Peptides against a protein of PDB entry 3S8F. Designs and how they scored, part 67

Target 1, 157 residues: chain A of PDB entry 3S8F
Amino acid sequence: VLTLFVAVPSLMTAFTVAASLEFAGRLRGGRGLFGWIRALPWDNPAFVAPVLGLLGFIPGGAGGIVNASFTLDYVVHNTAWVPGHFHLQVASLVTLTAMGSLYWLLPNLTGKPISDAQRRLGLAVVWLWFLGMMIMAVGLHWAGLLNVPRRAYIAQV
Target 2, 166 residues: chain B of PDB entry 3S8F
Amino acid sequence: DEHKAHKAILAYEKGWLAFSLAMLFVFIALIAYTLATHTAGVIPAGKLERVDPTTVRQEGPWADPAQAVVQTGPNQYTVYVLAFAFGYQPNPIEVPQGAEIVFKITSPDVIHGFHVEGTNINVEVLPGEVSTVRYTFKRPGEYRIICNQYCGLGHQNMFGTIVVKE

## One batch from the design tools (peptide; aimed at target 1 L33)

Design b2_p25_5_s2 (made by RFdiffusion4, then SolubleMPNN; from b2_p25_5, 15 letters changed)
Fold by OpenDDE base, seed 1:
Structure b2_p25_5_s2 (fold): chain B 157 residues (1-157), chain C 166 residues (1-166), chain A 25 residues (1-25)
Amino acid sequence: as target 1 above (157 residues)
Amino acid sequence: as target 2 above (166 residues)
Amino acid sequence: KEAVLAVHNASVAMLLAGLLDIGQI
């Protein structure tokens, strides 16, 4: 139980980012409980990518709490659950943030905006990446709960 | 109005901070609930037992595979297992159906895994430390032991077998 | 076109991997 207090700073950070998103959405004219979400710049891959990363980080963070629990870790340790967890953390959040950073950085470094075609392609890339990552991650977590071992090419189940 | 904007940001931060703390308590509660309702079959960590990995093959209960299965009581056995690069000893491990088996597993070389298919036995095996796992096989047959911790070039082929006799 | 194909192939691969992992294929 005491180990779970390590989650406090992470949760504080995560939800502070969420607060910033809400503020930004409201500044852009979003109203109501959820209207601010729609007001965010979903047409910009530099925005969409890191936000999708954050969304993937939510179940990953929950999994981190599970992994940090002595009793629950016994169930999931060295199973496919663990790869599922870090793919959400690294291949979703970190990777999508890097992708988003690229979409922001290159136009700023060159002084040239991306074309509309490049923008649309960027959106397709980050959404497809996110979708595939979520499917894979869910599958890995499910397999882990079925006691499929990590770092093994075979499983009885 | 910079001051107004700053105040608004702080208000949102406070709200989401409260939510974050609430979620923490929800997670703790869910863990507590899970433990309260689903603790059957959980194998807790035992007392720390240390061995010398440099001599474990030459002396002590792991030295002779033929003596690895020790009856400790009526329908109770202790099995001294070595996980090494790249296999398990003894192999196969032969135990009776319905007996309480205490596996004492260690390694003479590097860290290995000890994952028994069809069971909840899944532990890491560290050189110099003894992993203790208790299990009762209800069904006769063969149970495959899989190494699920990377241990070198032959890791993917590192298997063992537990034979449960009627 | 190559980028789109790469993303498509990657998404299909991940989809298949996910389905295989859950035993649906």
Scores: peptide ipSAE 0.035, ipTM 0.775, DockQ to the pose 0.023
OpenDDE base, seeds 2, 3, 4, 5: peptide ipSAE 0.018, 0.032, 0.027, 0.017; ipTM 0.722, 0.768, 0.762, 0.734

Design b2_p25_5_s3 (made by RFdiffusion4, then SolubleMPNN; from b2_p25_5, 15 letters changed)
Fold by OpenDDE base, seed 2:
Structure b2_p25_5_s3 (fold): chain B 157 residues (1-157), chain C 166 residues (1-166), chain A 25 residues (1-25)
Amino acid sequence: as target 1 above (157 residues)
Amino acid sequence: as target 2 above (166 residues)
Amino acid sequence: KELVELVYNASVAMLLAMLLDIAQI
């Protein structure tokens, strides 16, 4: 019950961040319904990483609502669904945000900007991480819906 | 400039908040869909029932595995199951096909899982609490019980069997 | 004012969803 109530402020926060991104994109010359997205600095891993984390948080947040629902939690509790949820929340959002933060923090602390090679490598890392995490998360959620238990080495599917 | 920027931000926030509201309805629809497709055959009996885990093995309905299956009606049974480190009792659990089975599950030691393969029976079993699940097995055969809550070094081998007889 | 109303409506909707969940409907 409390979790569902907290969902409202959480959604407000998430979409306020999205609004900030839209504003930033429009300030950078983006126009139209989606043009602002393209105007965002997708060449900067310090930006891309946390944004991808936020994108992963969308299905994760939805899963949070499911997990907090009494009737649905009965279906998904202690199944592979739960690890899927955690990997979206922790291994995607938190981890990618941390990665992005480091791409900003380290250059500022050292006073040395990242090289172009480091930038490109960083972009590759965060995109591949996100892709792999999404594949795993989708698989885990699907398995969970098929009643595959977590913490079991074998299960009837 | 700051005032204009602030006004613009507010406009975007309003739009995204509207979208947020729309997404809320999407989530509700997802909940409805999941309920419609994944709740068949199991009736959670979520009444709070307590038991003393220190005495549950010695006295009461869980004490004797031979008396664990109790016929409560013409086609109704209550099964008193213990989940313990590392197994289930009784094992096997023998029940008739087509009978309404009420599982009363508790633990004398640590938290365990009670996941019956091929069914929607999946509950966490806490010492001092009784988990109640109602289910009717429509097909005869063997159903494996899996522990899906880590309970120690033998957790991975903690299995039980429900035998549904014709 | 419009933002407050929107937040209010969202909160009410969420509350309703919670009540439905509690009622197992």
Scores: peptide ipSAE 0.016, ipTM 0.696, DockQ to the pose 0.032
OpenDDE base, seeds 1, 3, 4, 5: peptide ipSAE 0.011, 0.000, 0.015, 0.011; ipTM 0.752, 0.740, 0.732, 0.713

Design b2_p25_5_s4 (made by RFdiffusion4, then SolubleMPNN; from b2_p25_5, 13 letters changed)
Fold by OpenDDE base, seed 5:
Structure b2_p25_5_s4 (fold): chain B 157 residues (1-157), chain C 166 residues (1-166), chain A 25 residues (1-25)
Amino acid sequence: as target 1 above (157 residues)
Amino acid sequence: as target 2 above (166 residues)
Amino acid sequence: REAVLAVHNASVAMLLAMLLDIAQI
């Protein structure tokens, strides 16, 4: 019940952010249904990281609703599904947001701008992190659906 | 014009809010679909049954492992299982193939898991409560019981075995 | 740049796969 309660505000927040991104993209010259996405500053790791975090949070949030369902939880509870959910929420959204924040915070604290090399490296790191997290998350969710237990080093699959 | 920009933002917000509501219904529909297609694997919650964890080892149906498997009817058994730090009792649990088995599982100490590999049996075991699970083993052989709830230093080595006889 | 784009595309594909998996579609 509590999870479902917070799901509504979370969805509202997420889509409000999406609305802001759409507006920003359109101001940057993006047109059409998806053209605004391409117009966003994908060359900035401070932007890319939290956005990827938000994208990872979508399936995580959906999974949260599943986990909060009494009936569906019987299928996934204490399986590898649960760590999969956690990694999407914490290691994707929170971690990527933190990573992105560093690309703003450190230059601001030091008074020195990020070099182009650092920017490119940052983009690579963020995308690789996201890819790795998605692979792991898919694997954990899949394993969970195959009844692989949580908190066990062995499993019958 | 700030006013123009504000109006444009509001238009996008309205669109995304509508989308958010639509997605909410989609998620509900997906949950419903999942339930409809996977209900056969769901172990429903049983009636709340309580026991005293401080005496469960000394008296009652869990006290003697040799008496843990009780035939309750033709091709029907009840198995009284203790999950404890760090193992299961009885171990092994011996049951006939094709019989309806009712597991009554409790703990004398801390919370444990009872996950039977190759089955949909997966429950948490709480001291003071009895977990009830019904299952019919269609295939003979050995089924491993895994503790999937952290219960202390020996958690990772806490295993049991169900032996299904022909 | 090409490597980054490859990772980008792979990430998007993985995200979509994950969504489909979770949605059981």
Scores: peptide ipSAE 0.014, ipTM 0.717, DockQ to the pose 0.045
OpenDDE base, seeds 1, 2, 3, 4: peptide ipSAE 0.011, 0.006, 0.000, 0.006; ipTM 0.758, 0.708, 0.735, 0.728

Design b2_p25_6 (made by RFdiffusion4)
Pose (drawn by RFdiffusion4):
Structure b2_p25_6 (pose): chain A 157 residues (1-157), chain B 166 residues (1-166), chain P 25 residues (1-25)
Amino acid sequence: as target 1 above (157 residues)
Amino acid sequence: as target 2 above (166 residues)
Amino acid sequence: SHAAGTLLLMAFVAAVIIAFFAVVY
């Protein structure tokens, strides 16, 4: 029960952050139900990386609520589902957010500029990392529901 | 405009938060339902039951695997299961279908998992402790036990078998 | 209209959570 309550701050974060992004999209001219998304600064890796991380956090959090549901945990406990859940949370959102900091924080700390080429390369890196985490989350959640255990060298069997 | 967008955002946020709370409460009620049904039998016994891992293969209910299945009620069998590096005894565990099975599971060495494929049986096995879970097999046949807690280099090939007789 | 897209996203988030819970349940 208390774990289901720990989920409320992230459910609140989902709205406060989503409304903040929608407000920014509208300031930048976006209209429609989706125009606000397209009008956001998708050329800036510091923007893109946490946003993509937040997108993967939606299934990441859904899996966490399942794991927190006591008897439901007996379906997925110590299976590949668990790494599927935590790659979405820490290996995607937390890691992507830190990667995006290379693009505003590093210049601030070192004075070293980020070139146009380095910016584009950062875009590719955060997209490939995000997409790779999403594909693997699918493989691990599914294999977990099929009772494949975590922490195993299953290629040797 | 900012004042207006802000007001509207807070108003709908309050709504979302109430909905999100109502949803979590429904899940809590649904979990409470499972805890009142036979499906909750796989929840391990909360009572502490200490044993000694260094003598469990020499004395006590785990010393003779052929004697591991004991009828404890008219439709009830207790099964003493040893999960060790890297296997389970007895092998196979043989039980009748439709009977309640109380698995008492310990380990002489390291922590092992006990995950019965196709069931909700999924329990950690700790040396020095007995893990007790309950389940009734409705379908006869062979069930594979998977070790789902890393117990060393033999972990990926640590399996066992439950045969549910007709 | 200032939060329509956000409300759509919240509905999606809720649907994903309910879907995962139902699958496991």

Design b2_p25_6_s1 (made by RFdiffusion4, then SolubleMPNN; from b2_p25_6, 13 letters changed)
Fold by OpenDDE base, seed 2:
Structure b2_p25_6_s1 (fold): chain B 157 residues (1-157), chain C 166 residues (1-166), chain A 25 residues (1-25)
Amino acid sequence: as target 1 above (157 residues)
Amino acid sequence: as target 2 above (166 residues)
Amino acid sequence: DYVDGTRLLMDFLMAVLRAHFALVA
């Protein structure tokens, strides 16, 4: 009940952030239905990281609704599905947001901008992190649906 | 102009809020569809039953593993299973093929899992509560019971076996 | 049991899982 109740404000918050991104993209010269996406600062790891986190949060949030559904939870509970959900929420959204915040915070605290090399390295880190999280999450969800148990080194498949 | 910017943001927010509501309904519809088309695999849950975990080993239906399998009808059995640190009793659990089996599972110590490979039996076992699962084994053979809830240093080796006889 | 293209992913993930347990169990 609580999770389903939280789903509404969570979706509202997430898509409000998306609205802010659309506004920012259009201010940067983006046009059309999707042109504003390309206009966003994809060269800044402080921006890319939390956005990738949001992308991971979409399936994770949907999974949260599944996990809170009585009948569907019976299928996925204590299977590899649950760690898959956690890694999307914690290791993707929360972690990437923290990484992005760090890329913003450190330059501001030190008063020194990041070098181009640091920027490029940062982009590589957050993209590779996101890719790894997506691969693992998809695999864990898939395994969970095949009844692979959580907290066990063995599987029936 | 700050006022113009606020109006523009509001317009985009309204659109995205509408989209968010639409997506919410899509998710609900998908869940409803899944439930409507995949209902046959659900094992009915039993009613809440309480026991004293401090005495469950000494008295009651869980106390003697040799008497854990009770025939309750011509083709019906109740199996009283203890999940403990670190194993299951009785072990093995022997039941007939095609019989309706009611598992009554509890724990004398900490929370454990009861996951039977090759089946949809997957429940948590809480001290002081009885987990009830109804299942009919259609195929003879051995089914492994796995603990999928961390219960201590021996958790990874906590296994049981159900032997289904022809 | 396996969706096309997922076998390799499953094998990889299981290998990682086994390696993980070998280190911590």
Scores: peptide ipSAE 0.061, ipTM 0.743, DockQ to the pose 0.026
OpenDDE base, seeds 1, 3, 4, 5: peptide ipSAE 0.055, 0.038, 0.000, 0.041; ipTM 0.769, 0.762, 0.723, 0.739

Design b2_p25_6_s2 (made by RFdiffusion4, then SolubleMPNN; from b2_p25_6, 15 letters changed)
Fold by OpenDDE base, seed 1:
Structure b2_p25_6_s2 (fold): chain B 157 residues (1-157), chain C 166 residues (1-166), chain A 25 residues (1-25)
Amino acid sequence: as target 1 above (157 residues)
Amino acid sequence: as target 2 above (166 residues)
Amino acid sequence: DPVLGTQLLMDALMATYQAAFAEVA
């Protein structure tokens, strides 16, 4: 259980980012407890992608705490739970951040903004990616709790 | 103006940091609650037992599959299991219903998995180390052993069977 | 509904496993 304190720096980092988002939203005119969220630039795939990645990282991080527990890890180790965790951490956060970075980087490198059509397509891509990742991740975690083994093609549940 | 912005950022940061710390304690509390309510399912770590993987097939309790099941008490057995590329021995493992079974599992070659369907038995098997798992089968029948750690080209076909007799 | 969808997917996968790999069981 003491090893769980390793989560402190990660949580601090995560919620510092959240603080930055709140500040940005309020600067953009958002008010109230949740109004700042709506004020964020949700029309920009370069913004939406990494934020969705962060959202996926939350349950993944919680899973990390579970995995770090010796006793609880026995339940989930080498089950479908583990790839579920990885898909949240890598295929969600890292991948979506990379996607978002690309949407920012290419326009800056070329000096040309993306078209409105490209923007809309980008939004569709990142949202669909996120949705797919969440469905898959939930399924994998669920399967893991049902004792579906990792690295096996069969299960008796 | 910059100073004002800086102060605002710090205020939000402090609030979210406090929330972060609170969530950490919530998670710890949830773990504690889980352990308190599900103690029967917790398998504690045992002592590290080592074995020479180069001789385990030749000498010792794992050498003869016919002698792998050892009765250690009236209703207690120790089963010496080898996980190897690509299978388990003995196969099948035959044990009586209701008996306390201590599995002593090791590998002569590479890392394998030992996952028994229908049970909470799920351990990695390392060459040079002995994994010990204690379990009592309450229901008779066949239980499949699945390798859930990649061990080579035949990994996907690496299965074993535990037969629990009435 | 993602919850319902997940459940349906799980059911379908399990049924598929049973049908496709019955000889291994």
Scores: peptide ipSAE 0.015, ipTM 0.752, DockQ to the pose 0.027
OpenDDE base, seeds 2, 3, 4, 5: peptide ipSAE 0.000, 0.006, 0.000, 0.000; ipTM 0.711, 0.741, 0.729, 0.712

Design b2_p25_6_s3 (made by RFdiffusion4, then SolubleMPNN; from b2_p25_6, 15 letters changed)
Fold by OpenDDE base, seed 1:
Parts: C-alpha cells; sequence; structure tokens
Structure b2_p25_6_s3 (fold): chain B 157 residues (1-157), chain C 166 residues (1-166), chain A 25 residues (1-25)
C-alpha cells in the first residue's frame, strides 16, 4: 500500500502536462471543453509524437498500479502482461518522445526547417508506430490474462 | 495583477493535487475491493521459510525425489520441489485428484520460475527461500511446469510435469 | 478477468476526475 504513494507525483505530473496542453490549446484559439484539443499543432510530428506517447502511458500507468499490488501482481507476474506494460511505458512514451524530440532538435541544430514532405512522412511514422504499439500492447496484455508465460516459446493457450 | 495571478495558479495547483490524492485512494480502494471479491486468483502462501541452497540437495526434505511427496493429512500432501538448471524434481510430480497440495519449492542454484499450465500457480523460486503455494487439482491429467524466469542457456528447455491421478 | 476490470475502472475514474476538474476550474 505504501508503495502506491509513488503514484502521487506521477499523477501530479500527468495532470500538469495535461494542463499545459490545455493552456497551449486555448492560447491557440481553442475554446470550450474540448475545443482546445483541436487547436493543438497536430500537423507537427514534434508535437504529435510525445502526445501519442502520453496517451499510451495512461493505460500503462493504470497497469503499473495493478503490477505494484502484490495480490494482483500474483496473477500477471512473469506473464505476457508484463511486456505489454513495458511496451506502453518505454516503447510508446519514451520512444515516441525521443522521436518527437528529433523532429524538433534536428531543424534547430541545422538551421534548416523540415520540408512539407518530411513533415507528412514524420506524421505517418509516429501515427503508425503508435497504432502498432497499441495493437501489440493490447495483445500482450490479453495473452497475459490468458496465462501465457513470459520468456517461454510455448503456451497451453 | 501579479498577486491575483499567483493566487489563481496556487489554487489551480492545489486543486490538481487534491484530485491526484483522491484518485490514489480510490485506486487503492478499488484494488482492495477486487481482492475481497475475487479471492480465487490469489493462492494462499505459507510462512516465509529459508534454506541453505548449498546443502538442500544433500540433506532435508528436498534431498530425495522419491520422498518428495509427503502425506500430511487426509487428502492433504506437501510436495517438496526443486527447481534447478535445468529442470524440476521430482519429475513427474504425482499427486491425487482433489487433494490439497502444498508445494514447497526452492532452488539449489539460480532463480527459476514455477509456472504450472492450466492453473494459476506462478511463482519465482529463489535460492535460499522456500516458495509455498497451495493448490487443489480438480481435473486429472498432466500439467506442464514452465520456467518463466531466465536462468541460463537451457532456460527455454526447462520443463516439468505434474501428473494428477484419479 | 478481474484484473482487467480493475484497470479499466481506474482508467474510467481517471477520465472522470479529469472531467470533473474541468467543470470546477
Amino acid sequence: as target 1 above (157 residues)
Amino acid sequence: as target 2 above (166 residues)
Amino acid sequence: DYVLGTELLMLALMATLIAAFNLVF
């Protein structure tokens, strides 16, 4: 139970990031409860990639709380559930944030903006990555719930 | 006004903090509720028990696979299992259907997994510690034991069998 | 599965709390 208090700063961070996004969207002309979302720069892969990572991180965070519970962890520990969790946390958030960072960093370092074609390709890449990661993560969590073992090439299912 | 802005920001931050804390406690409550209503997913464990991994093969209840299955009461058995690189002993483990089985599992070498297919038995086995799991096999047949913790070059081939007899 | 159910409930709660916050502030 005491271990779960680690979720407090994590949630604070999540809400702070969300609030920052809302503020940015409203500054860009978004209004209403959800209008600020549409106003965000969805045409920029440097923005889209980290945001998609955050979206994947949300269910991963919930799963983290499950995994931190000794009783619930007994069910999912060393099953395919665990890799599913990792892929949401690392391969989604961290990786997409890194990808997005490159789309910001490289133009700034070189002094050359990315072309429109490169921008569109970047958007395609990060969206496809996100989609693939979500499919894989859902599959791994599902397999884990079916008691498919981690680190094994065979399963009864 | 800078003062008004500061006050508003503080209120906003305090609001999110309160929501964060509230959400945490609700999550804990949900987990507690889940455990209280769905106990079938939790296998009762015994007391924490320690053993010397360097001597566990030579002396004690794990030393002789032929004596690993011990009847402790009417329809109750204790099975002393060793997980080692790279297998399990005894192998097969023979137990009767419908009996309450207490598995006491330890390792003489490295960390292993003990995952029994068709059951919710899934524990890590640490040298020097005894993992205790309680289970009743309701269906006769063969149940495969899988090592789900990397333990070396032969990890992928590390299997055992539990034979449940009618 | 109760594990999945618990996780989904937590996600729903999180979404609800975020929505509630936006209604208050």
Scores: peptide ipSAE 0.189, ipTM 0.779, DockQ to the pose 0.060
OpenDDE base, seeds 2, 3, 4, 5: peptide ipSAE 0.029, 0.021, 0.000, 0.028; ipTM 0.689, 0.708, 0.701, 0.686

Design b2_p25_6_s4 (made by RFdiffusion4, then SolubleMPNN; from b2_p25_6, 13 letters changed)
Fold by OpenDDE base, seed 1:
Structure b2_p25_6_s4 (fold): chain B 157 residues (1-157), chain C 166 residues (1-166), chain A 25 residues (1-25)
Amino acid sequence: as target 1 above (157 residues)
Amino acid sequence: as target 2 above (166 residues)
Amino acid sequence: DYVDGTLLFMAFLAFVYLSQFALVF
């Protein structure tokens, strides 16, 4: 029960991050309901990576509440649902944030900007990673709902 | 301009906070409901039932697989299941169709899983603790028990069978 | 308004959460 209290600050953080992104986009000249999104630096892998991580974190966060719920956890616990959850949390948000951090850190440490080729490659890697994580996560969550057990080589379906 | 924006953000944050708290309340209520009505197949006990894993094989209701299935009432049974490295006892577990079955599951050695295919029965089994699950099999046949918690080198081959007789 | 986009995103988030809960329940 107490674990569910963590959901509140987490949701508030989501609001703060979203508001920060909107503010940043508007500072960059974006206008209107969606213009601020387009104004964000989508050509920079250091930005794109953590943002994609945040997007993956949304369904993962919902899963966190499910896993913390006594009633719902009984359904999903130790099924394929669980690895689906933490792959969104760790392999998506944490990993993509780490990837993005490298694209910021390395140029700053070396004093050399990344080349356009490196930038484009970075964008490709980040988007492909995100796509792969989403496909895997959907599959694992789906399998979990079909009662596919975790840590077993045999499943009913 | 900055002041106006700040005020707006604060107002909407308060709204979102209210939503978050409402969501929290709903889930707490759901938990309370589940505990109160003993829904979802798990029977929450006011007191955690404990056993001595070092003696559970020697004495008590888990000691004799032939006496593991106990009729507790009309169309009601308690099944004392032992999950061990690497299997289950009794095996098979034989129960009648349509009967209310209360599984009392424990382990003499390490943590195991108790996942019954085709059902919502899915619990971890801890040495020294008794897991209690209630289920009614509506269809006759064989149901496979799968260990879904790593328990050693033979984990992947740890299976049991529940035979539901009409 | 300044936070309209954020609010819309939060609505989407809420939708995702509620939908996911409904799938499990």
Scores: peptide ipSAE 0.513, ipTM 0.859, DockQ to the pose 0.822
OpenDDE base, seeds 2, 3, 4, 5: peptide ipSAE 0.472, 0.457, 0.467, 0.510; ipTM 0.806, 0.830, 0.826, 0.839

Design b2_p25_7_s1 (made by RFdiffusion4, then SolubleMPNN; its pose is not in this set)
Fold by OpenDDE base, seed 3:
Structure b2_p25_7_s1 (fold): chain B 157 residues (1-157), chain C 166 residues (1-166), chain A 25 residues (1-25)
Amino acid sequence: as target 1 above (157 residues)
Amino acid sequence: as target 2 above (166 residues)
Amino acid sequence: DLVLLVHNASVAMLLAMLLDIAQIF
């Protein structure tokens, strides 16, 4: 039970980010329950990448609670489930945030804005990354539930 | 207006914080539900038992692999297994079908894994500690033991076999 | 099948990462 209290600051942080997104969307003219989402700058890979990372982080966070649960961890520990969790946390949020940061940082460092072609390509890349990440993560979690071991090159299934 | 923006941000934060707390309770409830309904598949560990990893190979129930399988009842066995760099002993482990098997697993060197394919047996093996797993093999055949905890350069080759006899 | 799925997804992700890094310059 005490271990689960560690999730409280993390949840607070995550939903504070969500609050910031809602505020930003509403400032951009979005209205209603979901209109603010559509109003966000989805044409900017520097924005899209971290947001997709956040979306991947949500199920990863839920998995974190599972992994931290004494009883549930007994089921998933050292199975493919754990790498699945890691990929959502690191390969999704952290990696996509890093990718997105480059789309902001490099233009500022070089003094050259990204071209429209680069922007479109960037959007394609981060969306494809996210899609691949979701497929892999679902696969790893599923494999873990099927008792596929972690750190083994072979599996029964 | 900066002041208006600040107030708006606070309002959104309060809403999302409330949502956060609500989700926390949902997660706790889901865990509680899972524990209440899906605990049947968990193999209970025995009481904490310690051994000296420096002498476990020389004396005690793990010292002789030929005596590793001990019948403790008409349909009950205890198997004393060593996980070491890089293998298991005894290997193969031979047990009867339908018998209740208590695995007593320890390590003389480093931490290893003991994952038995086709079963829900999956435990870490720590030097100085005895891992206890109880299982009944319902189907005869060979079950592969896999080390799923990195234990050194030969980790990937560390396998064992449980042979369940009819 | 599941292992293959994970493998293929991993390869695709790796390629996407490389493309992302390459195109930003």
Scores: peptide ipSAE 0.025, ipTM 0.758, DockQ to the pose 0.031
OpenDDE base, seeds 1, 2, 4, 5: peptide ipSAE 0.021, 0.005, 0.020, 0.023; ipTM 0.749, 0.684, 0.733, 0.710

Design b2_p25_7_s2 (made by RFdiffusion4, then SolubleMPNN; its pose is not in this set)
Fold by OpenDDE base, seed 3:
Structure b2_p25_7_s2 (fold): chain B 157 residues (1-157), chain C 166 residues (1-166), chain A 25 residues (1-25)
Amino acid sequence: as target 1 above (157 residues)
Amino acid sequence: as target 2 above (166 residues)
Amino acid sequence: DLVLLVHNASIAMLLAMLLGIARIF
């Protein structure tokens, strides 16, 4: 139970980011319950990447609570479930945030703005990355629930 | 403008903080629900039992693979299993179909895994600690034991077999 | 087979993404 209290500051942080996104979207003219989402700069890969990372982090965070649960961890521990969790947390959030940072940082460091073609390519990259991570994560979590072992090259299913 | 923006941010933060707390309760409720409805298949661990990993190979119930399977009742067996770098002892483990099997698993060297395919048996094996798992094999056949905890250079080759006889 | 299916699809996408990133910069 005490371990789950760690989730409180994590959730607070995550939803503070969400609050910032809502504020930004509303500043950009978004209105209503969902209009602020549409108003966010979805044409910028430097923005889209970390946001997609955040979206992947949501189910990953939920999985973190499962993994931290003594009884539930017995079911998922050392199965493919755990790598599934990691791919959401590290290969999705951290990696996409890094990618997004690069899309902002490199143009500024080089003094060369990203062309429209590069921008479109960047958008394709981050969306496809996100899609791939979601497919992998769902598959790994599913495999884990089917008792596929972690750290083994063979599986019954 | 800056003051108005600050107030707006605070309002959104309060809303999202409230949402975060609500979600926390939802997650706790979901965990509670899962525990209440979906724990029937969990194999409980036995009482904490310790053993000296330095002598477990020389003396005690794990020392002789030929005596590893002990009948404790008409349809009950205890199997003393060693997980070591890099294999299991005994191998194969032979047990009858339909019998209640209590696995007593320990390690003489490093941490290993004991994952039995086709079952919900999945435990870590720690040197100095005895892992206890109770299971009844309903179907005859061969069940593969997989080490799912990295234990060294030969980890990937560490397999065992449980043979369930009719 | 499920693991293989998921990994093969994901690896293919990862490779495509890495190549895409390399072409941007």
Scores: peptide ipSAE 0.026, ipTM 0.759, DockQ to the pose 0.030
OpenDDE base, seeds 1, 2, 4, 5: peptide ipSAE 0.012, 0.023, 0.023, 0.052; ipTM 0.736, 0.729, 0.748, 0.739; seed 5 fails the geometry check

